Peptides against a protein of PDB entry 3PBP. Designs and how they scored, part 36

Target 1, 203 residues: chain A of PDB entry 3PBP
Amino acid sequence: LNEKDLNLILNKSLVMYESLDSTTDVIVKRNVIKQLQFVSKLHENWNSRFGKVDIQKEYRLAKVQGPFTINPFPGELYDYTATNIATILIDNGQNEIVCVSFDDGSLILLFKDLEMSMSWDVDNYVYNNSLVLIERVKLQREIKSLITLPEQLGKLYVISDNIIQQVNFMSWASTLSKCINESDLNPLAGLKFESKLEDIATI
Target 2, 203 residues: chain A of PDB entry 3PBP as posed
Amino acid sequence: LNEKDLNLILNKSLVMYESLDSTTDVIVKRNVIKQLQFVSKLHENWNSRFGKVDIQKEYRLAKVQGPFTINPFPGELYDYTATNIATILIDNGQNEIVCVSFDDGSLILLFKDLEMSMSWDVDNYVYNNSLVLIERVKLQREIKSLITLPEQLGKLYVISDNIIQQVNFMSWASTLSKSINESDLNPLAGLKFESKLEDIATI

## One batch from the design tools (peptide; aimed at target 1 N71 F111 F193)

Design b2_p17_5_s1 (made by RFdiffusion4, then SolubleMPNN; from b2_p17_5, 9 letters changed)
Fold by OpenDDE base, seed 1:
Formats: C-alpha cells, structure tokens, sequence
Structure b2_p17_5_s1 (fold): chain B 203 residues (1-203), chain A 17 residues (1-17)
C-alpha cells in the first residue's frame, strides 16, 4: 500500500461509516466503527512517518464507490496500533498481498479480493470492496519498517530493533497466483497459509 | 463473481473454521 491506497481505504471506511443509520445492524455498526478506528490508526501512523495527508481534500474531490472492510480482522489487534503497511507483488500479473504490521509485533497478510475504486460524480455507491485475512504472523518484536524489493516476489523484509527478517509467503502465494491466473480454486484446497520466517541479518 | 471474489470467500470461510 502506498499513500494513495491508504487514503482510498480511509475514504472507503469513512463512507461506510457515514452510511450507518438507525436501521443498521448492531454488529455491522460495531464492525464499521472498528474498521474505521483501524484505518484511522494506520493513517495516523502514516502521517507521523511520511507527513500529513489531507484526506478531506481527496474525499471532497472523489467519493468512494463503496465501503471497504478487512475480514476477518483479528479481535486482539483492535487494541493495538497499526505501524506499517506494505504491498508485495506475488507475480508479474500485478497480483499483490497487503501487509500491515502492529505494535504488538504482529503482521497480517491480506488479499485484495476486490478492486479499490472511487467515483467522482456518483452518489450511489457500490458496496463491494474488501481485504481478506490470509495469515497472521506474530513476531513479538517492535517492527520498525517493512521493505519490499520489486525483484523479489512474495517476500517481505521486516526490520526490527536488532534484526532483519524475511517473510516468504511464496509457499502459498505461488498457488494463489496460479488460482487467480487460471481461474481455478481447486489448488487452494488443503493449502497451508503459513509463511516462512527467516533471520537475514542482525543489526 | 470474479475469481478473486471467489478466493476471498474461500479465505473468509477458512478463517472462520
């Protein structure tokens, strides 16, 4: 994820929040609020690290075509703050995994099952955007940075206080990529979504 | 439904299990 994507997610979350009314189910309301809180925390961290982003300006220029959700979101992480976000390509076809780190030392790997979109002039929103949880990786350390290398598919480098670790998810991402490209879900059956964690270097 | 959407649904169901 880059700044633009984060802004889009935030806008979607905001639109979703704004769509809540008295008829909305309590569980839905709760989930939307939690999602908004999550994205807001992420945005705050982004602003802290990369400077202030004017979300309101973007929101005024373009409206989100629909809400955005992360499903399921680990309940434990609602009490923690998102610290970093990264997008990792898993193939040359622009399929990607979204990774978010938290201050508890967790990483969540997310699948974009729907495209993020905004509408400029449409007041009628299409409510069909989401990220899907694939895996939670618990590092139990303070994550300072997430680094991706364009030439290294399905690899994420995690920088902590004293170590650089590689998260390699090609064990499942290669299959996922194949499923997408071939439009076949069958290979996902029995697939273990467990990334390989390797220490690369001490700092 | 796109393949990505189907994958998403699969993953969601897996996470709930």
Amino acid sequence: as target 1 above (203 residues)
Amino acid sequence: MSIKEKIGKFLIEKAKA
Scores: peptide ipSAE 0.653, ipTM 0.948, DockQ to the pose 0.612
OpenDDE base, seeds 2, 3, 4, 5: peptide ipSAE 0.650, 0.651, 0.635, 0.635; ipTM 0.950, 0.950, 0.951, 0.952

Design b2_p17_5_s2 (made by RFdiffusion4, then SolubleMPNN; from b2_p17_5, 8 letters changed)
Fold by OpenDDE base, seed 3:
Order: C-alpha cells, then sequence, then structure tokens
Structure b2_p17_5_s2 (fold): chain B 203 residues (1-203), chain A 17 residues (1-17)
C-alpha cells in the first residue's frame, strides 16, 4: 500500500509535467519540474534495497518572495525556526493557502489576504507580503519536506524521517474559496478550521 | 477593503479570540 501511494504521487507528478506547454505560467512550470524531481528521487530511494530517502534541500522549498508578515504569529513558535514553506491551490481561480513548517514539528496554514509572489528562487525583494493565520497543526516530528500536487486542491504532503502524511484542508478551504468568489463572508461564520491528517506511506 | 482583506480581518479576530 505504501509503495502504491508513492507510485500514485509519482504518476500524478509525471502527468503534470507532461501537461506543461508554452502557455503555462513560468512559476507553475518551475514548481512542477521541482516537484517531479523531488518525487522521482523519493521514488528511486524507495525502490532501493534500503529505502533511504536523501532529498536535496533545493527541492524541498517553495518560497514566498520577499519578506512577509504572519498575523497573528503563534507565540509558541517564537523560539522555533521555520524549515519549509509551500503554497497550495484551493481552487482553479488561483486562490491559495500558504503552509510553513517549523522545527518543533508544527505546521501553520496561512491565508494570503494580499497579493504575493511565489518562487523557488529568492531573486527579488518584495515588501508588504501579508499572511493571516488560519490553523496550526502539530505533527510532533521533524519535517523534512513539504510537497504539493497542483491537480490536488487543498492537499499538502508532509515528509518526515519515517512517514509521508497528507494534510487535507478542503473541509474549510472550499468554503473559503466560495467566500472569495462570491464576495460573501457569511459562510465563514461558525466554520471550523480543522484539517484532516492521513498517513500515506512509511519510509 | 477587498474581500480577501475582509477575510483576513475576520481570521485575525478569530485567532485572537
Amino acid sequence: as target 1 above (203 residues)
Amino acid sequence: MSIKEKIGKFLIEKALS
């Protein structure tokens, strides 16, 4: 089952790669390529006799370009260091959730209430990036990598030393998307911002 | 204020409550 899940992720990554064309946004192209490279290497290591995963750091991070602010920043995380960042689409209209991991094993899910740029490279400096806290998820493990599949809305894959987990936040992100698209805040009232965690594979 | 900004404000208020 574990191998099957990894194969599925690889296959999906390959499909996304193959779907790239001249009309594809440059950032999307870059992200898909990096995703494919990462997943391919993961798969290769999985198929190896010892199954050890050693992924290059360059393939683990999608970065928000320039400095950003998180409001509110969880007080418990002030003493910890951010380790990974990822951006996950929640609809086909380019609405996104940003996820940041910390070395305490926490994930924070963040809303982009202002327009920001996303890149694998830190080449430009953009001021006034705003991120709003939605949810904190405590995994209590060392997070090695965050990966996202563009065709899978509201899903984040978290890789630690011995496990791959899926974070699914479509339970609330679908409502959030609706609010944005319809310009109506009412559906947010009473909404529970709690993501679902699922173990996918042991590594 | 845009809808996204309004959502942001809502979320901040919720997080601080």
Scores: peptide ipSAE 0.655, ipTM 0.953, DockQ to the pose 0.446
OpenDDE base, seeds 1, 2, 4, 5: peptide ipSAE 0.651, 0.653, 0.644, 0.646; ipTM 0.952, 0.953, 0.955, 0.956

Design b2_p17_5_s3 (made by RFdiffusion4, then SolubleMPNN; from b2_p17_5, 8 letters changed)
Fold by OpenDDE base, seed 2:
Order: C-alpha cells, then structure tokens, then sequence
Structure b2_p17_5_s3 (fold): chain B 203 residues (1-203), chain A 17 residues (1-17)
C-alpha cells in the first residue's frame, strides 16, 4: 500500500458516504459507513507514520449489487450471514467479479453468468442477479470492509480490525477475461482458481 | 447460450467437484 492507493481508497469512501440518502439500501449504507470508518482509521495511522496526506477529490464509486442468488451456495456458510459486497473489474471491457464476505471471515468470489435473472414467487415478479461460485477464501477474521481500486484490476482490499489485506485473483481472472472476450472456453480447462493473499498494512 | 452462461455452467460443475 502506497500513499496514492490510500488516497484513492479514502476518496472513494468519502464519495460513497456522501451519496447516502433515504432511498439507499440498508446493506449499502452499512458497507459504506464501515468502509469510511476503517479507512479513516488507516489514514490516521498513516499520517502518524508518514506525515499528513492531503486527499485529492475523486468521484468514483464502488459498485454494489443485489438482490442476487448464488449457485452453488457453500454448505459451510448456511449458518452465516453476508456482511459486505464488492465488485472488482478484471479488464477494460467491464468484465467483473463479485465478492461477498461473511461473518465467519470467509470471502466468496463470484461470476455473473447473467446480467439479470427472473424469478416468480407467489405474488411477485422479481429480478435477481445470477452469481456462480468461483473461489472461497477463508480469512478467519472479522471483515469490516471491502475496498476496490479502479486502477488495480483483479485486486480486492479487505479491512479488518487491525489489518488491511490484498486479495489478488488475476492469476485466474486474466484467463477468465480472455475466455469472455474471445468467446472461447478452452483456456479454462485445468485452470486453478486460487487467489493470492498479502498483508498490506497494520491498522 | 451466451459465453457467460457457458462459463457459468463450467464453474458450477467445477464447484461440485
């Protein structure tokens, strides 16, 4: 994590917070608030170590999606609840991965195989996002926030109480992007869907 | 079937392994 990255995260967090209104979904509100709180804490620690950093105003929002269905849903997560949602770009063509965190400290990385799916219940016609499980990452810590940077493809920052970690999934996401863009499934054969986890900073 | 749908089917199969 460098100064530029920190500033970008702070800018995104601030913009998202300022965009909150009475019509904003409860889950989105919670995620944005948590993001701002913990990023602010990180910024304070950074300033103590490296001096005061001025935040350049940028207006980029992290994408949050819902409602959605996950297939297959990991059985181990049946007793746990989702805590955060993030969308990460994997190329310049707007292909993306969805990440959902759970209160057991798990991250699931998900693929949108459909832009929108339709469901029918007793009284309602409902639109849902279709999400397919790619990978589960077990962090075994309380996840407070998920942060994405538009300039960093296939990277997710996970903030907990005392640490920020980077999840890098470009090892497989680059291939996935190629498959989508070239309409060819062949490169997926034998591909290992394992992300890299790295500690970025203590907070 | 779109390429994304095909990818989805592939991933679902893999996730069950």
Amino acid sequence: as target 1 above (203 residues)
Amino acid sequence: MSIKEKIGEFLIKKAKE
Scores: peptide ipSAE 0.653, ipTM 0.951, DockQ to the pose 0.455
OpenDDE base, seeds 1, 3, 4, 5: peptide ipSAE 0.651, 0.638, 0.652, 0.633; ipTM 0.950, 0.954, 0.951, 0.954

Design b2_p17_5_s4 (made by RFdiffusion4, then SolubleMPNN; from b2_p17_5, 8 letters changed)
Fold by OpenDDE base, seed 3:
Structure b2_p17_5_s4 (fold): chain B 203 residues (1-203), chain A 17 residues (1-17)
Amino acid sequence: as target 1 above (203 residues)
Amino acid sequence: MSIKEKIGKFLIEKALA
């Protein structure tokens, strides 16, 4: 991920954020905010490594999760750049999956196992935002955008140059949701974390 | 450890296996 690409992602995320209004669906608002939050974290991480690019204070969230880590991060993706971020609800509660796309055509599905946040006004106070790898999906195409629909739980739409595809992960996400809500890990034993990929339309 | 943390640990172990 180079600085130019990161800035592009940030700008796109900001545009999405600015599009929010009182008529926007609650789930859409949540997704956009979460996306912006993650992009901001990426930006901060980039700034720490390669130099600081200032984000306007007006776009900062009141509660920002500190630096994020993806564990494990696939080694094959170290040389590639993140292109899109999406948050997908898996139930009607607070449980969600984070998806990040890369310029190699990969999608990673991530679980937030820690929810620690800090204020933007706090200097030298760092909380880690932990993201855990669930699944890597290789699409082998240039991903232009990720779309989620509020009424469709556990579904992600991937737009590439010539096709729209649906990633459906409810096969495992329903069980994951149950585990969280019931505080029981047992159903995860033997669970296959494999999403269903389906072509929706040719562009 | 919260249930989410336990799930996270489980997933990490699975991914590294």
Scores: peptide ipSAE 0.661, ipTM 0.953, DockQ to the pose 0.548
OpenDDE base, seeds 1, 2, 4, 5: peptide ipSAE 0.658, 0.656, 0.660, 0.647; ipTM 0.953, 0.953, 0.953, 0.956

Design b2_p17_6 (made by RFdiffusion4)
Pose (drawn by RFdiffusion4):
Structure b2_p17_6 (pose): chain A 203 residues (1-203), chain P 17 residues (1-17)
Amino acid sequence: as target 2 above (203 residues)
Amino acid sequence: DEHMETIKKAVKNKIEN
């Protein structure tokens, strides 16, 4: 955990602690407070020279959160099954797109709009487990796998049956991160959220 | 139009957080 990232989760933790009011669900309040306490303890034991911190076994037992809401979910896909999930970096600030494969050779590019709180005990804990559909890509080929190269932002390799295609969504993803970082929604108006598809090779 | 509104709302939520 480098210094930049350590401070990022601390600040996110502080923003949520402040975001607490009385209507806030008791279970959620508990987790937000626990998150702040935990992230603070990490900050106290962080070894700056190695950029690492030890984590006790107690804090590593966590229960799953979900299911995430996928909004708006495409109606056709109710007849199909999700195949693969991939994560693609948009910028240098941990902003990402979640990609999901389906039986129909389709791809949904998703964005997480709500900040999650950390949770350890709570069963079936859902809260800000929210994903939003940005785009759908039908390759009409059997998608065997998804691959990413850390060196290339906003690009995803999709291995179909005899083709390796590259879905390139930096056309809109670059603007998306700018607005996130500049807190200005206007550049999103009019942007067509269409990814450049490209055949890389025959396999 | 509805899709664009959804994207703007989602990005706004991200900014608020």

Design b2_p17_6_s1 (made by RFdiffusion4, then SolubleMPNN; from b2_p17_6, 8 letters changed)
Fold by OpenDDE base, seed 1:
Structure b2_p17_6_s1 (fold): chain B 203 residues (1-203), chain A 17 residues (1-17)
Amino acid sequence: as target 1 above (203 residues)
Amino acid sequence: SSHEENILKAVGNKIKS
């Protein structure tokens, strides 16, 4: 995710939030609010790190486009603040993993499924997950930066105060990529979604 | 598990896209 993507997600979330009314289901309201709060925290972090960015409000006329959703929402991280975001390629530019760090020292690895998560019709509510939680990695460190290298697939470098660590998730991402490319879900059965952590260098 | 099912569903959706 880059700034543009984040803004787009935020805008979609805001539009969905604004569409909420007294007839909206309580659970739906709660979920939308939680997601909006999450995205807002991401945006605040982005602004803090990269400077203030103006949100382009695009109201698309066609249908109230739903926000992005993380399914399941990481409840344990709800009260924490997102600190960094990165996108990591897992193959030749077709598939990617989104990583978000939090101030509790956690990383979440997310798979982008669909762009639109919720659609509102007059008498119908359609829900599709846009981001799927694959793994939570607990580093228990203050994460200062996330670095990716285009030539290194499925690898994320986490910079903390005293160490650079590599998160390597190709153990499962290679299978994931293969499944997508070959249109076969069978290899995912029994797959362990556990990334490898390695200390790379002291700072 | 529900977690596995969510991942499978997501990958399935991606394949269909």
Scores: peptide ipSAE 0.541, ipTM 0.927, DockQ to the pose 0.474
OpenDDE base, seeds 2, 3, 4, 5: peptide ipSAE 0.541, 0.538, 0.538, 0.539; ipTM 0.926, 0.925, 0.930, 0.930

Design b2_p17_6_s2 (made by RFdiffusion4, then SolubleMPNN; from b2_p17_6, 11 letters changed)
Fold by OpenDDE base, seed 1:
Structure b2_p17_6_s2 (fold): chain B 203 residues (1-203), chain A 17 residues (1-17)
Amino acid sequence: as target 1 above (203 residues)
Amino acid sequence: SSMEQLIIQAVQNKIKS
């Protein structure tokens, strides 16, 4: 991917975004927003590395076969192994964030269901294993388990070293949800993707 | 489910303190 190609993808993504309206299918809205967010991040992180993560079979989503591709992928994590995966709802409209933990104590929050706009067909979307990096949370401890509670939107519970920690990413996920549902990316401008960490209990 | 219950209890305790 070169700068020219990226600009083409961006332009196409913008055209797709501008075509969205209240009658557009929810899935299409989600994917177009994700695509545009992906391309924007590529522009911001030019020359970033792309990587693949092999998720353990036991943690893979039933719908997904094979490894995940994360774009962009933090170069530092190439030397580490994914340990857990979880999906967290951010609204009642079935928008989800995918979280992957690594053995360095990192959590990566991701968008799923991403296709490159050059190959995008609004009328024929195919689910793939592509993920877009939103945030990296560094816990710097051994992560043993990831737990999500269905009644708690945008919250992930991490069990490590006999401590339960809550990761709350609704500070940005609420805005993201709004952007998807309203087909408006403007609120994402200047938004910081920083989750809040809180110690819940010792176990 | 057991782990979820533990977390729920822990969260509730945290809210109460």
Scores: peptide ipSAE 0.191, ipTM 0.798, DockQ to the pose 0.019
OpenDDE base, seeds 2, 3, 4, 5: peptide ipSAE 0.162, 0.189, 0.172, 0.188; ipTM 0.778, 0.794, 0.784, 0.801

Design b2_p17_6_s3 (made by RFdiffusion4, then SolubleMPNN; from b2_p17_6, 8 letters changed)
Fold by OpenDDE base, seed 5:
Structure b2_p17_6_s3 (fold): chain B 203 residues (1-203), chain A 17 residues (1-17)
Amino acid sequence: as target 1 above (203 residues)
Amino acid sequence: SEHENIILKAVGNKIKS
């Protein structure tokens, strides 16, 4: 088993889990869950031995877009360090949410509004991209990995020491996507930016 | 596009409000 194979198995397990519904046979459901738990445990063991395993293609925000600023930056996170970054699709177009995890167990969900600012570093001018803070989710766990699946819109999987959790933000992201695509901001008024957190498997 | 940038900026402002 190599890193690529492990990632593939984990992704398949997550997809299978999400395909379960009320009509699924009880035995099938149980087997899928057990498989997910097993693979998740393998993933944690792998990370412990070989470092962090990126289950998805690495999103290199700084490399692609340069330095970025978060507006507003959560003051409580000033003394904490970012640990993971992921990008989550919210529609079948180009609209996406950026997620950053911190070593305090927090997740921040960010929107790219494409505003750029100029700064100078090492005798060169640098453009900083703007990211708008949408929501902070406090998990109070050591976040080992962030996983996204392109076929699962508005869903983020968070792997910690003993659990996989799903963050689902389609409750607001569907509206956000619609607003962008239709160039109508009215539905954003009064929109509650509160994601749903669910435990999906114990490791 | 310019239009896209305007919309994204406006959306961002609404989120912050």
Scores: peptide ipSAE 0.503, ipTM 0.923, DockQ to the pose 0.125
OpenDDE base, seeds 1, 2, 3, 4: peptide ipSAE 0.498, 0.499, 0.500, 0.498; ipTM 0.920, 0.923, 0.916, 0.916

Design b2_p17_6_s4 (made by RFdiffusion4, then SolubleMPNN; from b2_p17_6, 9 letters changed)
Fold by OpenDDE base, seed 1:
Structure b2_p17_6_s4 (fold): chain B 203 residues (1-203), chain A 17 residues (1-17)
Amino acid sequence: as target 1 above (203 residues)
Amino acid sequence: SEHEKLILEAVGNKIKS
């Protein structure tokens, strides 16, 4: 994700929040609020580290809006602050994994699918997950930076206080890529979504 | 699992794109 993407996500989250009314299902309200809080934390971190982010104040509202949700929302991370975000390519076909780090030392690896437009009519509410949690990696370190190299697919470098670690998720991402490219979901059956951690260098 | 189902759904959506 870049600044533009983050702003887009934030804007969509805000639109979703603003769409809430007294008739909205309690679970939906809770999920939207949690997501908004999550994105807001991301935004705060972005502003603190990368400077001011301009948020479009004017939203183009249509009768049908595109939802943006993370599912499952990592409840354990609700009270923690996101610290970094990165997008990692897993192939040359623009398939990507989104990684977010938190101040508890966790990394979440997310897959972004297509956003689906939905009706905000309670009776016709279509829930679609825009981001799916694939894996949570607990590093138990203060994560200072996330680095990705475009020539290294499915690899994320995590910089902490005294160490650089590589997170390699090609063990499962290669299968994901294959599934997408071949339009076959079968290889995902029984796949273990566990990244490999390797210490690269001591700082 | 439900988690696996969600991943499958997401990948499925991507395939349909």
Scores: peptide ipSAE 0.563, ipTM 0.930, DockQ to the pose 0.462
OpenDDE base, seeds 2, 3, 4, 5: peptide ipSAE 0.547, 0.553, 0.545, 0.546; ipTM 0.932, 0.929, 0.932, 0.933

Design b2_p17_7 (made by RFdiffusion4)
Pose (drawn by RFdiffusion4):
Structure b2_p17_7 (pose): chain A 203 residues (1-203), chain P 17 residues (1-17)
Amino acid sequence: as target 2 above (203 residues)
Amino acid sequence: DSHMDTIKNAVKNKIEN
């Protein structure tokens, strides 16, 4: 955990602690407070020279959160099954897109709009487990796998049956991160959220 | 239009958070 990232989760933790009011669900309030306490403890034991911190076994037992809401979910896909999931980096600030494969050779590019809180005990804990559909890409080929190269932002390799295709969504993803970082929604108006699809090779 | 509103709202939520 480098210094930049350590401070990022600390500040996110502080923003949520402040975001607490009385209507806030008791279980959620507990987790937010626990998150702040935990992230603070990490900050106290963080070894700056190695950029690492030890984590006791107690804090590593966590229960799953979900299911995530996928809004708006495409109606056709209720007849199909999700195959793969991938994560693609948009910028240098941990901003990412979640990619999901389906039986129909389709791809949904998702964005997480709500900040999750950490949770350890709570069963079936859902809260800000929210994803939003940005785009859908139908390759009409059997998608056998998804691959990413850390060196290339906003690009995803999709291995179909005899083709390796590259879905390139930096056309809109670059603008998306700018607005997130500049807190300005206007550049999004009019942007067509269409990814450049490209055949890389025959396999 | 409704899709674009959804995207803008999602980005707005991300900025708030």

Design b2_p17_7_s1 (made by RFdiffusion4, then SolubleMPNN; from b2_p17_7, 9 letters changed)
Fold by OpenDDE base, seed 4:
Structure b2_p17_7_s1 (fold): chain B 203 residues (1-203), chain A 17 residues (1-17)
Amino acid sequence: as target 1 above (203 residues)
Amino acid sequence: SSMEQNILNAVGNKIKS
């Protein structure tokens, strides 16, 4: 059951990736690419624990393009399936946070520390992902969708059955952005990586 | 914490890239 769900997400991600072209919005491209890359890593971890899952040929082609890691990956999450992925910009310099939801109702916020060249062609796509866990947010809800708005930095909207919630991580992401842009790690000392959760609307 | 150190390392790597 969980394997099927993961495969479904992979397939959907691949279909979306294949639909990308020169006219596609930059933010959409970024989100699709990050989703595919992260789901691929999750699939690798899943295979390591539960055995190989049969996937489409297109994924196999993408998987062999480069390495990707998640460090650390919480041990308890190996028992759960990723359900949604989103990429959230934290500044106008293309710094971003990757968010993944799981079927236990949790979100993980991830930082990508390394990136190689990219291509919009599935057959020739090359990537390298190194992801670090920043924060885990436990919503304890069935997450239906993750939505981001390009004009709203550091904000993620989580859609569940009856509610839309906003996750705002600019409390720490602003400092993170500053550190990257100024090449100074000092402001990270003592920083609390705790996002704000707010109920936005009832569905 | 180990998590904090990992974040610091990751940001450091990003800065170097």
Scores: peptide ipSAE 0.406, ipTM 0.895, DockQ to the pose 0.426
OpenDDE base, seeds 1, 2, 3, 5: peptide ipSAE 0.397, 0.400, 0.396, 0.402; ipTM 0.894, 0.899, 0.896, 0.899

Design b2_p17_7_s2 (made by RFdiffusion4, then SolubleMPNN; from b2_p17_7, 8 letters changed)
Fold by OpenDDE base, seed 3:
Structure b2_p17_7_s2 (fold): chain B 203 residues (1-203), chain A 17 residues (1-17)
Amino acid sequence: as target 1 above (203 residues)
Amino acid sequence: SSHEENVLNAVKKKIES
């Protein structure tokens, strides 16, 4: 597997608008997320130039699922290519955000479709896919890699040619985490899904 | 800041490895 192949798999999976009826099944949803986590780790290791990849047993059991469904998928990104993927923990309960970068400099922040999410009708949210779009962040630069630090909850580091930036989404992710853990969606009403972008250093 | 430096070093280490 080379970088080109990995990107091809990512693009083919993520850009498809085809709906899978099977994604309504919880097991299928879990498998999709496991696959994304697997691909994320591969991407991370590739970007970091690590040799051998230590694949956890759970990920070895994950089979390729397709197509991935993202709702809503930004129409503008259909003509662009996905470049990187990462998963970021938002709490100690192992809730995660999936982030995908595109060659237009966009980042999309996604969350797995849970049974509870299917009941989300707050602010006219309509969800019917495996992954739910929460936020799009426009960086307008070429993204070389996405880095996560396990000790840094809700933070993503974006590396471009000349700068390292931090995306901090805990402003909304903390509330999301609470809603999930407490099975109460009420706090999501009126929540602004806007992450904080900060320059860390020039390179 | 000290925190920023630590993060930068960690990120650089991952990139260079």
Scores: peptide ipSAE 0.025, ipTM 0.525, DockQ to the pose 0.022
OpenDDE base, seeds 1, 2, 4, 5: peptide ipSAE 0.021, 0.020, 0.021, 0.021; ipTM 0.567, 0.547, 0.585, 0.590; seed 1 fails the geometry check

Design b2_p17_7_s3 (made by RFdiffusion4, then SolubleMPNN; from b2_p17_7, 11 letters changed)
Fold by OpenDDE base, seed 4:
Structure b2_p17_7_s3 (fold): chain B 203 residues (1-203), chain A 17 residues (1-17)
Amino acid sequence: as target 1 above (203 residues)
Amino acid sequence: SEHEKNVIEAVENKIKS
């Protein structure tokens, strides 16, 4: 995730929020609001640490189709702040997972720019939620850095004060990659989204 | 970065062991 990506996500979230009306499903409203809150918080931290993201003043609005099943931000984490962001490739087709760390020592793994549905008008269109929560990993340590290696698909290296820890999510990411590439989500049924943690080295 | 170097080294060592 970079500034451009964050700006895109933020704008998409804002567009969705602005599209809400009295006829919008309650679940959709809640999800959109939560998404916006999450992105706004992320944006706030990003601006503080990485520079400001310019937000478009004008948004083309379209019909919200409904991210009914999306939990964009765990309520438990709302009291915490994002500290690091990384993007990890899961295949050679450029499918990626976004990881965000928080000051409580937890990580969230997210779909990058997943579009469950798209509202389309010949003259206007909007994307739905950009981020979908996959997994929360609790490390319970102060995360100093998130490192990825190009040759290490589906692996994230977390650096704390005294340890390098590997987060390996290929147990599910391989299946996810297949599902995305084949446009078939059936293999995800029953899949356990649990990454493996391994200590790599002490520092 | 220093962190990247440390990770690379650690990974290499882990693979070799």
Scores: peptide ipSAE 0.433, ipTM 0.899, DockQ to the pose 0.019
OpenDDE base, seeds 1, 2, 3, 5: peptide ipSAE 0.429, 0.426, 0.424, 0.424; ipTM 0.897, 0.899, 0.895, 0.897

Design b2_p17_7_s4 (made by RFdiffusion4, then SolubleMPNN; from b2_p17_7, 11 letters changed)
Fold by OpenDDE base, seed 1:
Structure b2_p17_7_s4 (fold): chain B 203 residues (1-203), chain A 17 residues (1-17)
Amino acid sequence: as target 1 above (203 residues)
Amino acid sequence: SSMEQNIIDAVGKKIKS
């Protein structure tokens, strides 16, 4: 997930929000609002760290409008602020994990399964999952930055005030990659999605 | 678990894409 992707997510979230009307189900409204708030926090963080970026407004009026979702929405993190975002490659293909940090010291690892899309049925909302929650890692420290190295698959370096920690999720990401590449879901059954944390250096 | 199922579903979608 990069700046362009984030902008796209934000734009779509805004479109969804604007599409809400009096006939929209209250649960849907709530979910859209929460998602928008979440994405907005991400965008705010991005702008704060990397400078202001103009939101490109894409109004695809000719296409079916509908919601996308982060599944599940990290409700316990709703009131917290996103502090960093990173994308980690898990293989030499296009498979990647998105990581978002929060000011409570949490990391969430997300799988991007599909490009963001919105679909509306005349009678019902059709939700498309574009990001899926895999794991929440609670570090309980102020996360200053997230670093990834292209040559190190499935590894994320977390920099806090006094320590650099490595989050290694190849224990499950290797299986995930294999499943995707081989079109076989069976190895996912019973797989433990728990990353390994290791202290790398004190700073 | 529900989380596992969500992941499986997501991977399934990715495979079909």
Scores: peptide ipSAE 0.560, ipTM 0.931, DockQ to the pose 0.479
OpenDDE base, seeds 2, 3, 4, 5: peptide ipSAE 0.545, 0.558, 0.559, 0.544; ipTM 0.935, 0.930, 0.932, 0.934

Design b2_p17_8 (made by RFdiffusion4)
Pose (drawn by RFdiffusion4):
Structure b2_p17_8 (pose): chain A 203 residues (1-203), chain P 17 residues (1-17)
Amino acid sequence: as target 2 above (203 residues)
Amino acid sequence: MTIREKIGKYLIEYQNE
């Protein structure tokens, strides 16, 4: 955990602690407070020279959160099954897109709009487990796998049956991160959220 | 609303149109 990232989760933790009011669900309030306490403890034991911190076994037992809401979910896909999931970096600030494969050779590019709180005990804990559809890409080919190269932002390799295609969504993803970072929604108006598809090779 | 929440709302409206 480098210094920049350590402070990022600390500040996110502080923003949520402040975001607490009385209507806030008791179980959620507990987790937010626990998150702040935990992230604070990490900050106290963080070894700056190595950029690392030890984590006791107690804090590593966590229960799954979900299911995430995927909004708006495409109606056709109720007849199909999800195949793969990938994560693609948009910028240098941990902003990402979640990608999911389906039986129909389709791809949904998702964005997480709500900040999640950390949770350890709570069963079936859902809260800000929210994803939003940005785009859907139908390759009409059997998608065997998804691959990413850390060196290339906003690009995803999709291995179909005899093709390696590259879905390039920096056309809109670059603007998306700018508005996130600049807190200005206007540049999104009129942007067509269409990714450049490209055949890389025959396999 | 945070900017991310506003983006999410915008994208939902955009996809529903």

